# Peptides against a protein of PDB entry 5D63, part 12

Target 1, 292 residues: chain A of PDB entry 5D63
Amino acid sequence: SLRRGIYHIENAGVPSAIDLKDGSSSDGTPIVGWQFTPDTINWHQLWLAEPIPNVADTFTLCNLFSGTYMDLYNGSSEAGTAVNGWQGTAFTTNPHQLWTIKKSSDGTSYKIQNYGSKTFVDLVNGDSSDGAKIAGWTGTWDEGNPHQKWYFNRMSVSSAEAQAAIARNPHIHGTYRGYILDGEYLVLPNATFTQIWKDSGLPGSKWREQIYDCDDFAIAMKAAVGKWGADSWKANGFAIFCGVMLGVNKAGDAAHAYNFTLTKDHADIVFFEPQNGGYLNDIGYDSYMAFY

## One batch from the design tools (peptide; aimed at target 1 V248)

Design b1_p11_4_s1 (made by RFdiffusion4, then SolubleMPNN; from b1_p11_4, 10 letters changed)
Fold by OpenDDE base, seed 2:
Structure b1_p11_4_s1 (fold): chain B 292 residues (1-292), chain A 11 residues (1-11)
Amino acid sequence: as target 1 above (292 residues)
Amino acid sequence: SSLLEAVLKHL
């Protein structure tokens, strides 16, 4: 079953993603096929899938950028019915905004069926051009038509997944205590993470004994990421991954505060030194505390 | 962590 999370949704037939046109929050904004760049944010192409309690395999899909929801116009079962962004809520009962998402017959891609109309999200004619129509279309779960098959590339982790990644890291102290602040985290590419760091002013910040030292740098980075998240996305119900760690060295005579994020595959953590913008697999400290 | 904080400075 599809997990709650943020997804980049890519057509199985052509290199096109589900895109909310211009990222507009206006009701009726077309959802279209659009090209994408791997390992980038793809601003208008991220969707938070929220599972509906007690309704098997059924979700709302909230566009991260606009905060609006994928909506089948008038819930019509007619082939070619527009799929648009529309105002909504995560746990709506509006069948125009409820999507049953299950594996296709190929076992890798998903199909996206409107709960009410039973039609499927379709990249019309498999058109790979920017702005290509996405519509509700008749179909079946077992047919192989790639126009209705979508890869759900997960761009986020749950708090449990983040916790597991930390637990696998060899640089965790035996006394480690982790504090989970949120439930779901968008994981940024390092390039984006670094850009936030640059824009924060931290590269020009001077280390000063106690008054602005490692903990200040680490907290400032987390604050910068938090602000970036708030300023960038209109959707709610997720955070941007950026951890703070406190660690002790092997000798037990020095401590440090630093950041961490997740690797591209979300399986491991990588340490980030906010004093110089470096990514490290070993920062020279074992973490006894983290919050993220 | 409180014990560690009492003994070590974070630099």
Scores: peptide ipSAE 0.212, ipTM 0.722, DockQ to the pose 0.156
OpenDDE base, seeds 1, 3, 4, 5: peptide ipSAE 0.141, 0.097, 0.157, 0.200; ipTM 0.738, 0.700, 0.736, 0.712

Design b1_p11_4_s2 (made by RFdiffusion4, then SolubleMPNN; from b1_p11_4, 7 letters changed)
Fold by OpenDDE base, seed 5:
Structure b1_p11_4_s2 (fold): chain B 292 residues (1-292), chain A 11 residues (1-11)
Amino acid sequence: as target 1 above (292 residues)
Amino acid sequence: SSLLAQVKAHL
């Protein structure tokens, strides 16, 4: 079963992702195939999959950027029916916006079936060009047509997954208390995380004893990430991962406040020093408190 | 304890 989360949805046959054209929030905006850059944000190509309660394997797909939803035009079962962005809600009953998503016969990719029409999201002709048509098309769950097979690359973590990543890190103090603030987190590439840091003004901020020291830097970074999230994405129901930690050194005679994010594989955390923008596997402190 | 750590001066 596909988990709730944010996904980059990539065709199984060609290096093309499901893209909301220009990230437009206008009703009827085409959803198209488009190239992507691995390990980047791919702004118009992120989709929040929200599972529908009591409807097996069925989701809405909200474009993270536009806040609009994947919509089969008029719910038509005709092959070639446009798939567009359209206003909606996460738990809509509109079958035009309900998608049954299950593993394909290959066990790795997924197929995306419209709940109402029973047609499948299809990269028409497997066209790898930017702007290639994505449409509803007839198909079956068991056929191997790569035009209708999609990899769901998970770009987010649940709070439980984040908690697990923290728990396995060796730089956690025995007295650690963690406080989870949200349920699902978009995990940023380091390059994006760094850019937010740069844009925040923190690189030019002066450390000042007590009045603007480590905790201020760490909280300012978290605030900057939060603001970036709010300013960048129109979808709701997720946060941007950026944690704050308080730690104590091995000698127990010094404490520090710092940030952390998740590694690319989401299995571990990496520490971020907001005073210099550095990423470290060991920041020299063991965390006794975090919130994220 | 976390309490002791929490009252330490932070760098």
Scores: peptide ipSAE 0.045, ipTM 0.699, DockQ to the pose 0.199
OpenDDE base, seeds 1, 2, 3, 4: peptide ipSAE 0.043, 0.043, 0.041, 0.044; ipTM 0.748, 0.702, 0.744, 0.738

Design b1_p11_4_s3 (made by RFdiffusion4, then SolubleMPNN; from b1_p11_4, 9 letters changed)
Fold by OpenDDE base, seed 5:
Structure b1_p11_4_s3 (fold): chain B 292 residues (1-292), chain A 11 residues (1-11)
Amino acid sequence: as target 1 above (292 residues)
Amino acid sequence: SSLLEQVLAHL
């Protein structure tokens, strides 16, 4: 079954993603097919899938940027019914905003069925152009029509997945204690993470003994990422991944505070030095404490 | 103090 998380939802037939047009929060904003750039944030194309308790394989889909929800207009079962962004809540009972999401017959892609109408989210005519219509359309679970098949590319990790990535890293001290702050984390591309670092003013910040040293840099980076998240996204129920670590060197005679994020495949962590913006697989310290 | 506490003083 599909896990709770943030997804980039891409058509199985053409390189087009489910896009909330202009990221607008207005009710009735069209959801359309749009091109995307791999390994980028794709601002208007991220969807938080929230599973509905006790309703098998059924979710709301909240646009991360707008905070509005995927909505089948009037819940109509007519082929060609508009799919739009609309105000809602994560655990709504409104069948216009409830989507049953299960694997397609190919075992890799998913189909997205409206809970009420039983029609499917369809990239009309498989149109790969920007702004192509996405609509409710008649279909079946077993048919192979790529217009109704979607790859759900996970852009987030659960706290458990993050914990597992940390646990398998070789640069963790035997005394390590980790503290999980949130449940689900959007994992940023390094380019975005670096841009947040740049915009924070940290590149111009001067290291000063004790008063603004490694811990201040690391905490400032985490704060900057947190603020970026709050300022960038209207959806709730997730955080932006940015960890803080305290580590000790191999000799056991020096400590350091630094950041970390997850690798692209979400399987490992990579260390980030907020004093210079560098990414390292080995920062020269073994972490004895982290919070993220 | 523990060794770790001593190391923390270097932060």
Scores: peptide ipSAE 0.073, ipTM 0.752, DockQ to the pose 0.159
OpenDDE base, seeds 1, 2, 3, 4: peptide ipSAE 0.067, 0.074, 0.068, 0.072; ipTM 0.751, 0.750, 0.751, 0.747; seed 2 fails the geometry check

Design b1_p11_4_s4 (made by RFdiffusion4, then SolubleMPNN; from b1_p11_4, 10 letters changed)
Fold by OpenDDE base, seed 5:
Structure b1_p11_4_s4 (fold): chain B 292 residues (1-292), chain A 11 residues (1-11)
Amino acid sequence: as target 1 above (292 residues)
Amino acid sequence: SSLLELVRQHL
């Protein structure tokens, strides 16, 4: 079954993603097909899938940017019914906003069925144009129509997955203690992570003995990412991944504070030096403490 | 002593 998480939802037939037009929070904002750039933040195309307790394979889909929910207009079963952004809640009982999401017959893509109408989210005519209509349309689970098949590219990790990535890293001290702060984390591309770093003013910050040293840089980076998250996204129920580590060198006579994020495949961590914006697989320290 | 006591200062 589909896990709770943030997804970029891409059509199986054409290079188009499910996009909330202009990221608008207005009720009735069209959800449309739109081009995307791989390995970037596609701002209006990220959806938090929240599983509904005790309703098999059924979710709400909250647009990360707008904080509104995927909504089948009037819950109509008519083919061509608009799918829009609409105000809602994660655990709504409104069938207009409940989506059963299960694997298609190809075993890789998913189909998105409205819980009430039993129609499917459809990229109308498979149109790859920006702004192409996405609508509810008649269909079946077994049908191979690519207009109704969607890849769910997971853009987030659970705290457990992050913990696992840390645990397998070779630069973790035997005394390591990790502290999980949130449950689900949007994982940023390095370019976005770096941009946040730049915008924080840290590149212009001067290292000063004790008063503004490694821990200040590392905490400032985490604070900058947190603020970026709060300022960028209207949805709740997730955080932006940015860890802080304290580490000790091999000799055990020096310590450092630094950041870390996850690799693109979410399987590993990469260290980030907030004093220079560098990404490193080995920062020269073994972490004895992290919070993220 | 804990590691934190042994290596208190961070660079």
Scores: peptide ipSAE 0.230, ipTM 0.752, DockQ to the pose 0.199
OpenDDE base, seeds 1, 2, 3, 4: peptide ipSAE 0.190, 0.196, 0.121, 0.183; ipTM 0.758, 0.755, 0.748, 0.751; seed 1 fails the geometry check

Design b1_p11_5 (made by RFdiffusion4)
Pose (drawn by RFdiffusion4):
Structure b1_p11_5 (pose): chain A 292 residues (1-292), chain P 11 residues (1-11)
Amino acid sequence: as target 1 above (292 residues)
Amino acid sequence: GFAQASWDALT
């Protein structure tokens, strides 16, 4: 089963993503194929998949930017029916916004079926051009047609996954305690994490004993990332990944506060120095506390 | 600062 999370959904035949045109919140805004840039935030192309209770392999798909849902127009089973963004809720009973998502016959990509119509999300004619029509279409679960096959590229981690990445890190103090604050996190590319640090004003902040020292920098960065999340996205039910750690050096005589993020593959953590914007695999301190 | 004080208290 596809796990709850945030996905960039890529056609298996051509490198086009499912894109809510112009990120518009208007009802009926077309969902189309569009090119994308790896290791960036693709602002119109992120989808929160919310599992439906007791309805196997079935989800709502909420565009992260607009807050609107993937909707099969009037639930029609006619091939070519429009797939658009539409107002809705995470756990709706409206079958126009319910999607059964299971692995295709290639075992890697998925097919997306409308719960009501039993038709599939289809990149019409396999068109790779920006703005290509995506429609509901007749199809089967097992066929190889790439027009109806989609890679769900996971862009978020659960809290259990973040905890696992931290636990595998070699720079964790024996007294370490972590404090989990949310359940699902959008993992940022370093380019975006850095842009938030720049936009927070922290690059210009001076170190001052106690009144604006390492703790202040780290907390400020976390707060800046939290503000960015709420100000940038309309969908609810997720958080942005940015941790704060306190650590102690090997000699046991100096402590430091700093931030952390995750690697691209989501398996490991990487430390971030808020006083200078650097990313480090070893910051010189072993973490005895973290909150994220 | 707080990080150092927190470590000293813990240990």

Design b1_p11_5_s1 (made by RFdiffusion4, then SolubleMPNN; from b1_p11_5, 7 letters changed)
Fold by OpenDDE base, seed 1:
Structure b1_p11_5_s1 (fold): chain B 292 residues (1-292), chain A 11 residues (1-11)
Amino acid sequence: as target 1 above (292 residues)
Amino acid sequence: GLAEELYRALS
């Protein structure tokens, strides 16, 4: 079953993603097919899937940028019915905004069925052009029509997944204590993470004994990422991943504060030194405390 | 613990 999380949703037939046009929060904004760039944010093309309790395989889909929800116009079962962004809530009972998402017959892609109409999200004619119509369309779970098959590329991790990634890292002290601050985290590409670091002013900040040392750099980076998240996205119910660690070296004669993020596959952590913007697999310290 | 003491001492 599909996990709660943030997804980039790509058509199985053509290189087109589900896009909220212009990222607009206006009711009735078209959801369309649009080109995308791999390993980038793709601002209007991220969707938070929130599972509905006690309704199998059923979700709301919130556009991360606009904070609006995928909505089948009037809940109509007619082929060609518009799919739009519309105001809503994560746990709505409105069947226009409830989507049953399960694996297609190929076992890798998903189909997105409206809970009420039982029609499927369809890239009309498999059109790969920017702005191509996405609509509700008749279909079945077992047919192979690529117009209705979608890859759900996970762009976030749960706190449990982050915890697991930390736990398997070899640079964790025996006294380690982690503190989880949120439930779901958008994981940024390193390029974006670095850009936030640059924009924060930290590259020009001077290390000063106690008054602005390693802990200040690490906390400032986390604060910068948090603010970037708040300023960039209108959806709620997630955070931007940026951890803070306190660590001690092997000799036990030095300690340090630093950041960390997740690798592209979300399976491991990578350390980030906010004093120089470097990414390291080994920062020279074993973490005894983290919050993220 | 020792690690926390070290951090406080070095910060």
Scores: peptide ipSAE 0.039, ipTM 0.752, DockQ to the pose 0.245
OpenDDE base, seeds 2, 3, 4, 5: peptide ipSAE 0.034, 0.031, 0.035, 0.038; ipTM 0.717, 0.711, 0.711, 0.738

Design b1_p11_5_s2 (made by RFdiffusion4, then SolubleMPNN; from b1_p11_5, 6 letters changed)
Fold by OpenDDE base, seed 4:
Structure b1_p11_5_s2 (fold): chain B 292 residues (1-292), chain A 11 residues (1-11)
Amino acid sequence: as target 1 above (292 residues)
Amino acid sequence: GFAEEAYRALS
């Protein structure tokens, strides 16, 4: 079963992703196929899948950028019916915005079926061009048509998954206490994380004894990421991953505050030094406290 | 009971 989370949804046949055109929040904005760049944010192509309680394998799909929802126009079962962005809510009863998402016959990709019409999200003609039509189309769950098969590339982690990644890291002190602030986290590419750091002004900030030292840098970075998230995305129900840690060195005679994020595969954490923008697998400290 | 906090120097 598909987990709640943020996904980049890629066609199984051609290198095209499900894209909300121009990221517009207007009702009726076309959802189209569009090229994407691996390991980048792909702004208009991120979708929050929210599972509907007590309805098996059924979700709403909220565009992260616009805050609007994937919507089958008039809920029509006719082949070629437009799929658009439309205002909605995460737990709507509107069948135009309810999507049953299950594995395809190949066991790797998914198919996306409208709950009401029972038609499937289809990249029309498998067109790989930017702006290609995505529509509801007749189909079956076992059909192998790649126009209706989609890879769901997970771009977020749950708090539990983040917790597990921390627990696997060797640089955690025996006295470690972690505090979870949110339930689901968009994990940024390092390039984006670094750009936020640059834009925050921290690269030009001066270390000053106690008044602006390591904890100030680390908290400023987290605040910058939080603000970036709020300013960038209209969807709710998720946060941007950026942790703060306090750590002690092996000798026990020095402590430090720093940031951390997750690796590309979301399986591990990597430390981030907000005083210089460096990423490190070993920052020289074992964490005794984190919040994220 | 009351648990007191302690200063811990950070670099």
Scores: peptide ipSAE 0.049, ipTM 0.717, DockQ to the pose 0.094
OpenDDE base, seeds 1, 2, 3, 5: peptide ipSAE 0.038, 0.043, 0.049, 0.047; ipTM 0.731, 0.720, 0.714, 0.720; seed 1 fails the geometry check

Design b1_p11_5_s3 (made by RFdiffusion4, then SolubleMPNN; from b1_p11_5, 7 letters changed)
Fold by OpenDDE base, seed 4:
Structure b1_p11_5_s3 (fold): chain B 292 residues (1-292), chain A 11 residues (1-11)
Amino acid sequence: as target 1 above (292 residues)
Amino acid sequence: GFAEEAYRKLS
C-alpha cells in the first residue's frame, strides 16, 4: 500500500506532473498537467498523501505549497469533471477530497480513484502541454490507459527511514544516541539545501573560538532550514530534513558538530559541513549524538 | 539519582 508521504506525481504516458496552477490557495484553483525538472523542488507539484484510518488505500492529497486539497468538483461522476485545489482537512469525510490510490495493472504506476464518484484522475487526452486539463474520468482499475496512470515519486522519508539510513552508515560511534523530532521529512535536493545555506549568511560567518564555532554553525543551518520550510510551504504535518550531529574523531581527542541530509535515493546519509558548504561521505568524525 | 553532564570540547 502507498505510504504516508510527500509525492511528486508524474503521468505514466507523458512527462507531465500533477500541478496546482500557480500554487494558488484559492478554492477552485485548477489542477493541471505541467512539465517538471528532475531533481528539483518542483514547488507546485508536491502532494502530501495522508492515509484515512480504517478506509483501505484511501487518502487525502494536500498540495504542499498551497495547503489546499485535491478536490473533485461537486464530486461529480461525469467524465471531464474538473479536479481543483480546495480548502479541506487531512482527515475529512468529504468524498470530493478522498482518493483511493492503488497500483495499476502494470504493477509500477498507480491509479487515483475518487472515493465517492469512482472516477479516476485523468490527464485529459494525454496532453503534455503546460496547463493541460486534469479531470475525473470513467475507468477501471485494470485498464491500461496511460492517461489515468501515475508514478508516485516519493520525495520524503519517515523518521523510521531516516533512522535506518543513519544506522547503516559506517561513521556512527558506539555510544550513538539519536533523537527524532518529527514524523515525516521532505528531503531536499542538494542544490536547494545549498541555496538555503547561502541565504542564511553562514558562508560569510566567521569561526570564533567557542562564541561562534562548529555547534553554532550546525544549529544555524538547522534553524535556517526550519525557517525556510515554514516560509515556503503552507501544508502542515511534515518537516524539512536537516540533521545535526556531534561526532568524535578516531583518535578520540577531537569533537565536531556538523549537519547531515539524505542522499537522493534516501538510503544513505551525507554529511554537510556548514562552515564551508561541503558535502562529504566521511567528515572525519563518528557521531555520538544526532537530532533531526 | 542525579546524572551529571560533562563538557566535551568541540572544534
Scores: peptide ipSAE 0.056, ipTM 0.724, DockQ to the pose 0.094
OpenDDE base, seeds 1, 2, 3, 5: peptide ipSAE 0.044, 0.048, 0.033, 0.046; ipTM 0.733, 0.720, 0.742, 0.741

Design b1_p11_5_s4 (made by RFdiffusion4, then SolubleMPNN; from b1_p11_5, 7 letters changed)
Fold by OpenDDE base, seed 1:
Structure b1_p11_5_s4 (fold): chain B 292 residues (1-292), chain A 11 residues (1-11)
Amino acid sequence: as target 1 above (292 residues)
Amino acid sequence: GLAEELYLALS
């Protein structure tokens, strides 16, 4: 079963992703195939999949940028029916915006079936060009048509997954207490994380005894990421991953405040020093407290 | 007893 999360949805046949044209929030904005760049944000191509309670394998798909939802025009079962962005809510009962998402016959890709029409999200003609039509189209779960098969590249983690990544890290103190602030987290590429750090002004900030020291740097980074998230995305129900840790050294005579994020595979954490923008597997401290 | 509070003193 597909987990709740933010996904980059890529066609199984050609290097195109499901894109909300221009990231527009207008009702009826076309959803199209568009090229993408691996290991980048791909702004108009991120979708929050929210599972519908008590409806097996069924989700709404909210465009992260626009805050609008994937919508089959008039819920029509006619092949070629437009798929658009449209205003909605995460737990709508509108079948135009409900999508059953299950593994295809190849066991790796997914198919996206409209709950009402039973047609499938189709990259028409497998067109790899930017702006290629995405439409509802007749199909079956077991056929191998790559026009209707999609890889769901997960770009987020749940709080539980983040917790698990922290738990297996060797630099956690025996007294560790973690505090979870949100439920789902978009995990940024390091390049984006670093850019937020740069834009925050922290690289030019001066360490000053107590008045602006390690805790101030770490909290300022957390705040900068939070603001970046709020300013960048119109969808709700997720946060941007950026943790704060307090740690103690092995000798127990020094403490430090720092940040952390997740590795690309989301399996581990990596420490981030907001005073210099460095990423480290070992920051020299064992965390006794974190919030993220 | 009370939980230990650590003073953040660092470079």
Scores: peptide ipSAE 0.054, ipTM 0.742, DockQ to the pose 0.129
OpenDDE base, seeds 2, 3, 4, 5: peptide ipSAE 0.050, 0.044, 0.048, 0.045; ipTM 0.742, 0.758, 0.736, 0.761

Design b1_p11_6 (made by RFdiffusion4)
Pose (drawn by RFdiffusion4):
Structure b1_p11_6 (pose): chain A 292 residues (1-292), chain P 11 residues (1-11)
Amino acid sequence: as target 1 above (292 residues)
Amino acid sequence: SFAQSAWDALK
């Protein structure tokens, strides 16, 4: 089963993503194929998949930017029916916004079926051009047609996954305790994490004994990332990944506060120095506390 | 710093 999370959904035949046109919140805004840039935030192309209770392999798909839902127009089973963004809720009983998502016959990509119509999300004619029509279409679960096959590229981690990445890190103090604050996190590319640091004003902040020292920088960065999340996205039910750690050096005589993020493959953590914007695999301190 | 104080307390 596809896990709850945030996905960039890529057609298996051509490198087009499912894109809510112009990120518009208007009801009926077309969902289309569009090119994308890896290792960036693709602002109109991120979808929060919320599992439906007791309805196997069925979800709502909420565009992260607009807060609107993937909706099969009037639930029609006619091939070519429009797939648009529409207002809705995470756990709706409206079958126009319910999607059964299971692995295709290639075992890697998925097919997306409307719960009500039993038709599939289809990149019409396999068109790779920006703005190509995506529609509901007749189809089967097992066929190889790439027009109806989609890679769900996971862009978020559960808290359990973040905890696992931290636990595998070699720079964790024996007294380490972690404090988990949310359940699902959008993992940022370093380019975006850095842009938030720049936009927070921290690059210009001066170190001052106690009144604006390492703790202040680290907490400010976390707060800046939290503000960015709420100000940038309309969908609810996730948080942005940015941790704070306190650590101690090998000699046991100096402590430091700093931030951390995750690697692209989501398996490991990487430390971030808020006083200078650097990313480090070893910051010179072993973490004895973290909150994220 | 708070981090240093927290570490000293743990010790």

Design b1_p11_6_s1 (made by RFdiffusion4, then SolubleMPNN; from b1_p11_6, 7 letters changed)
Fold by OpenDDE base, seed 2:
Structure b1_p11_6_s1 (fold): chain B 292 residues (1-292), chain A 11 residues (1-11)
Amino acid sequence: as target 1 above (292 residues)
Amino acid sequence: SLAEELWRKLL
């Protein structure tokens, strides 16, 4: 079953993603097919899937940017019914905004069925052009029509997944204690992470004894990422991944505070030195504490 | 620093 998380939803037939037009929060904003750039933040194309308790395989889909929800216009079962962004809540009972998402017959892609109408999210005519219509359309779970098949590219990790990534890292001290601050984390590309670091002013900050030392840098980076998240996205129920670690050197006579993020495949962590913007697999310390 | 303080407390 699909896990709660943030997804980039890509058509199985053409290089087009589900896009909320202009990222607008207005009710009735068209959801359309649009080109995307891999390994970048596709701002209007990220969707938080929230599973509905006690309703198997059924979700709301919140556009991360607009904070509005995927909505089948009037819940109509007519083929060609518009799919739009519309105000809503994560656990709504409005069937216009409830989507049953299950694997297609190919075992890799998903189909997105409106809970009420039983029609499927369809890239009309498989049109790969920017702004192509996405609509509810008649279909079945077993059909191979790529217009109704979607890859769910996971852009986030759960706290449990992050915890697991940390646990298997070789630079974790035996005394390690982790503190999980949120449940779901958007994982940024390094380029975006670095840009936030640059924009924070940290590259120009000077290490100063006690007054602005390693913990100040690490905390400032986390704060900058947090603010970036708050300023960038209207959806709730997720955080931006940026950890703080406290570590001790091999000799046990020096400690350091630093940041960390996740690798692209979300399986491992990589250390980030906020004092110089470097990414390292080995920062020279073993973490005895982290919060993220 | 926080890192040194907490490490000291752990020992």
Scores: peptide ipSAE 0.364, ipTM 0.905, DockQ to the pose 0.885
OpenDDE base, seeds 1, 3, 4, 5: peptide ipSAE 0.358, 0.359, 0.348, 0.359; ipTM 0.904, 0.904, 0.900, 0.902

Design b1_p11_6_s2 (made by RFdiffusion4, then SolubleMPNN; from b1_p11_6, 6 letters changed)
Fold by OpenDDE base, seed 2:
Structure b1_p11_6_s2 (fold): chain B 292 residues (1-292), chain A 11 residues (1-11)
Amino acid sequence: as target 1 above (292 residues)
Amino acid sequence: SLAEELWRALQ
């Protein structure tokens, strides 16, 4: 079963992703196929999948950038019916915006079926061109047509997954206590994380006794990431991953505050030193507390 | 710092 999370949704047949045209929040904005760049933020191509309670395998899909939802126009079962962005809510009862998402017959890709019409999200003719039509189309769950098969590339982690990644790290103190602030986290590429750090002004800040020390740097970085998230995305129900850790050295006579993020595969954490922008597997401290 | 203060508090 597909988990709640943020996904980059890529066609199984051609290198095209489900894209909300121009990231527009206007009702009726076309959803189209569009090229993407791996390991980058594809701004108009991220979708928050929210599972509907008590409706098996059924979700709303909220465009992260626009805050609007994937919508089958008039809920029509006619092949070629437009799929658009439209205002909505995460737990809507509008069948135009309810999508049953299950594994295809190949066991790796998914098919996206409109709950009401029972038609499938289709990259029309498998067109790989930017702006190619995405529409509702007749189909079956067992059909192998790649026009209707989609890879769901998970771009986020749950708080539980983040917690597990932390627990696997060798630089966690035995007294560690973690405080989870949100439920789902968009994980940024390091390049984006670094750019936020640069834009925050922290590279030009200097350590100063008490007035601007390690805690200030680490908290400022988290605040900068939070602000970036708020300024960048209109969807709600997720946060941007950026942790703060407090750690102690091996001798137990020095403590430090620093940041951390997740590795590309989301399985591990990597430490980030906000005083110099460095990523480290070993920052020289064992974390006894984190909040993220 | 917070890091030092909280560590001390945990001892």
Scores: peptide ipSAE 0.368, ipTM 0.922, DockQ to the pose 0.894
OpenDDE base, seeds 1, 3, 4, 5: peptide ipSAE 0.367, 0.366, 0.362, 0.365; ipTM 0.922, 0.922, 0.921, 0.921

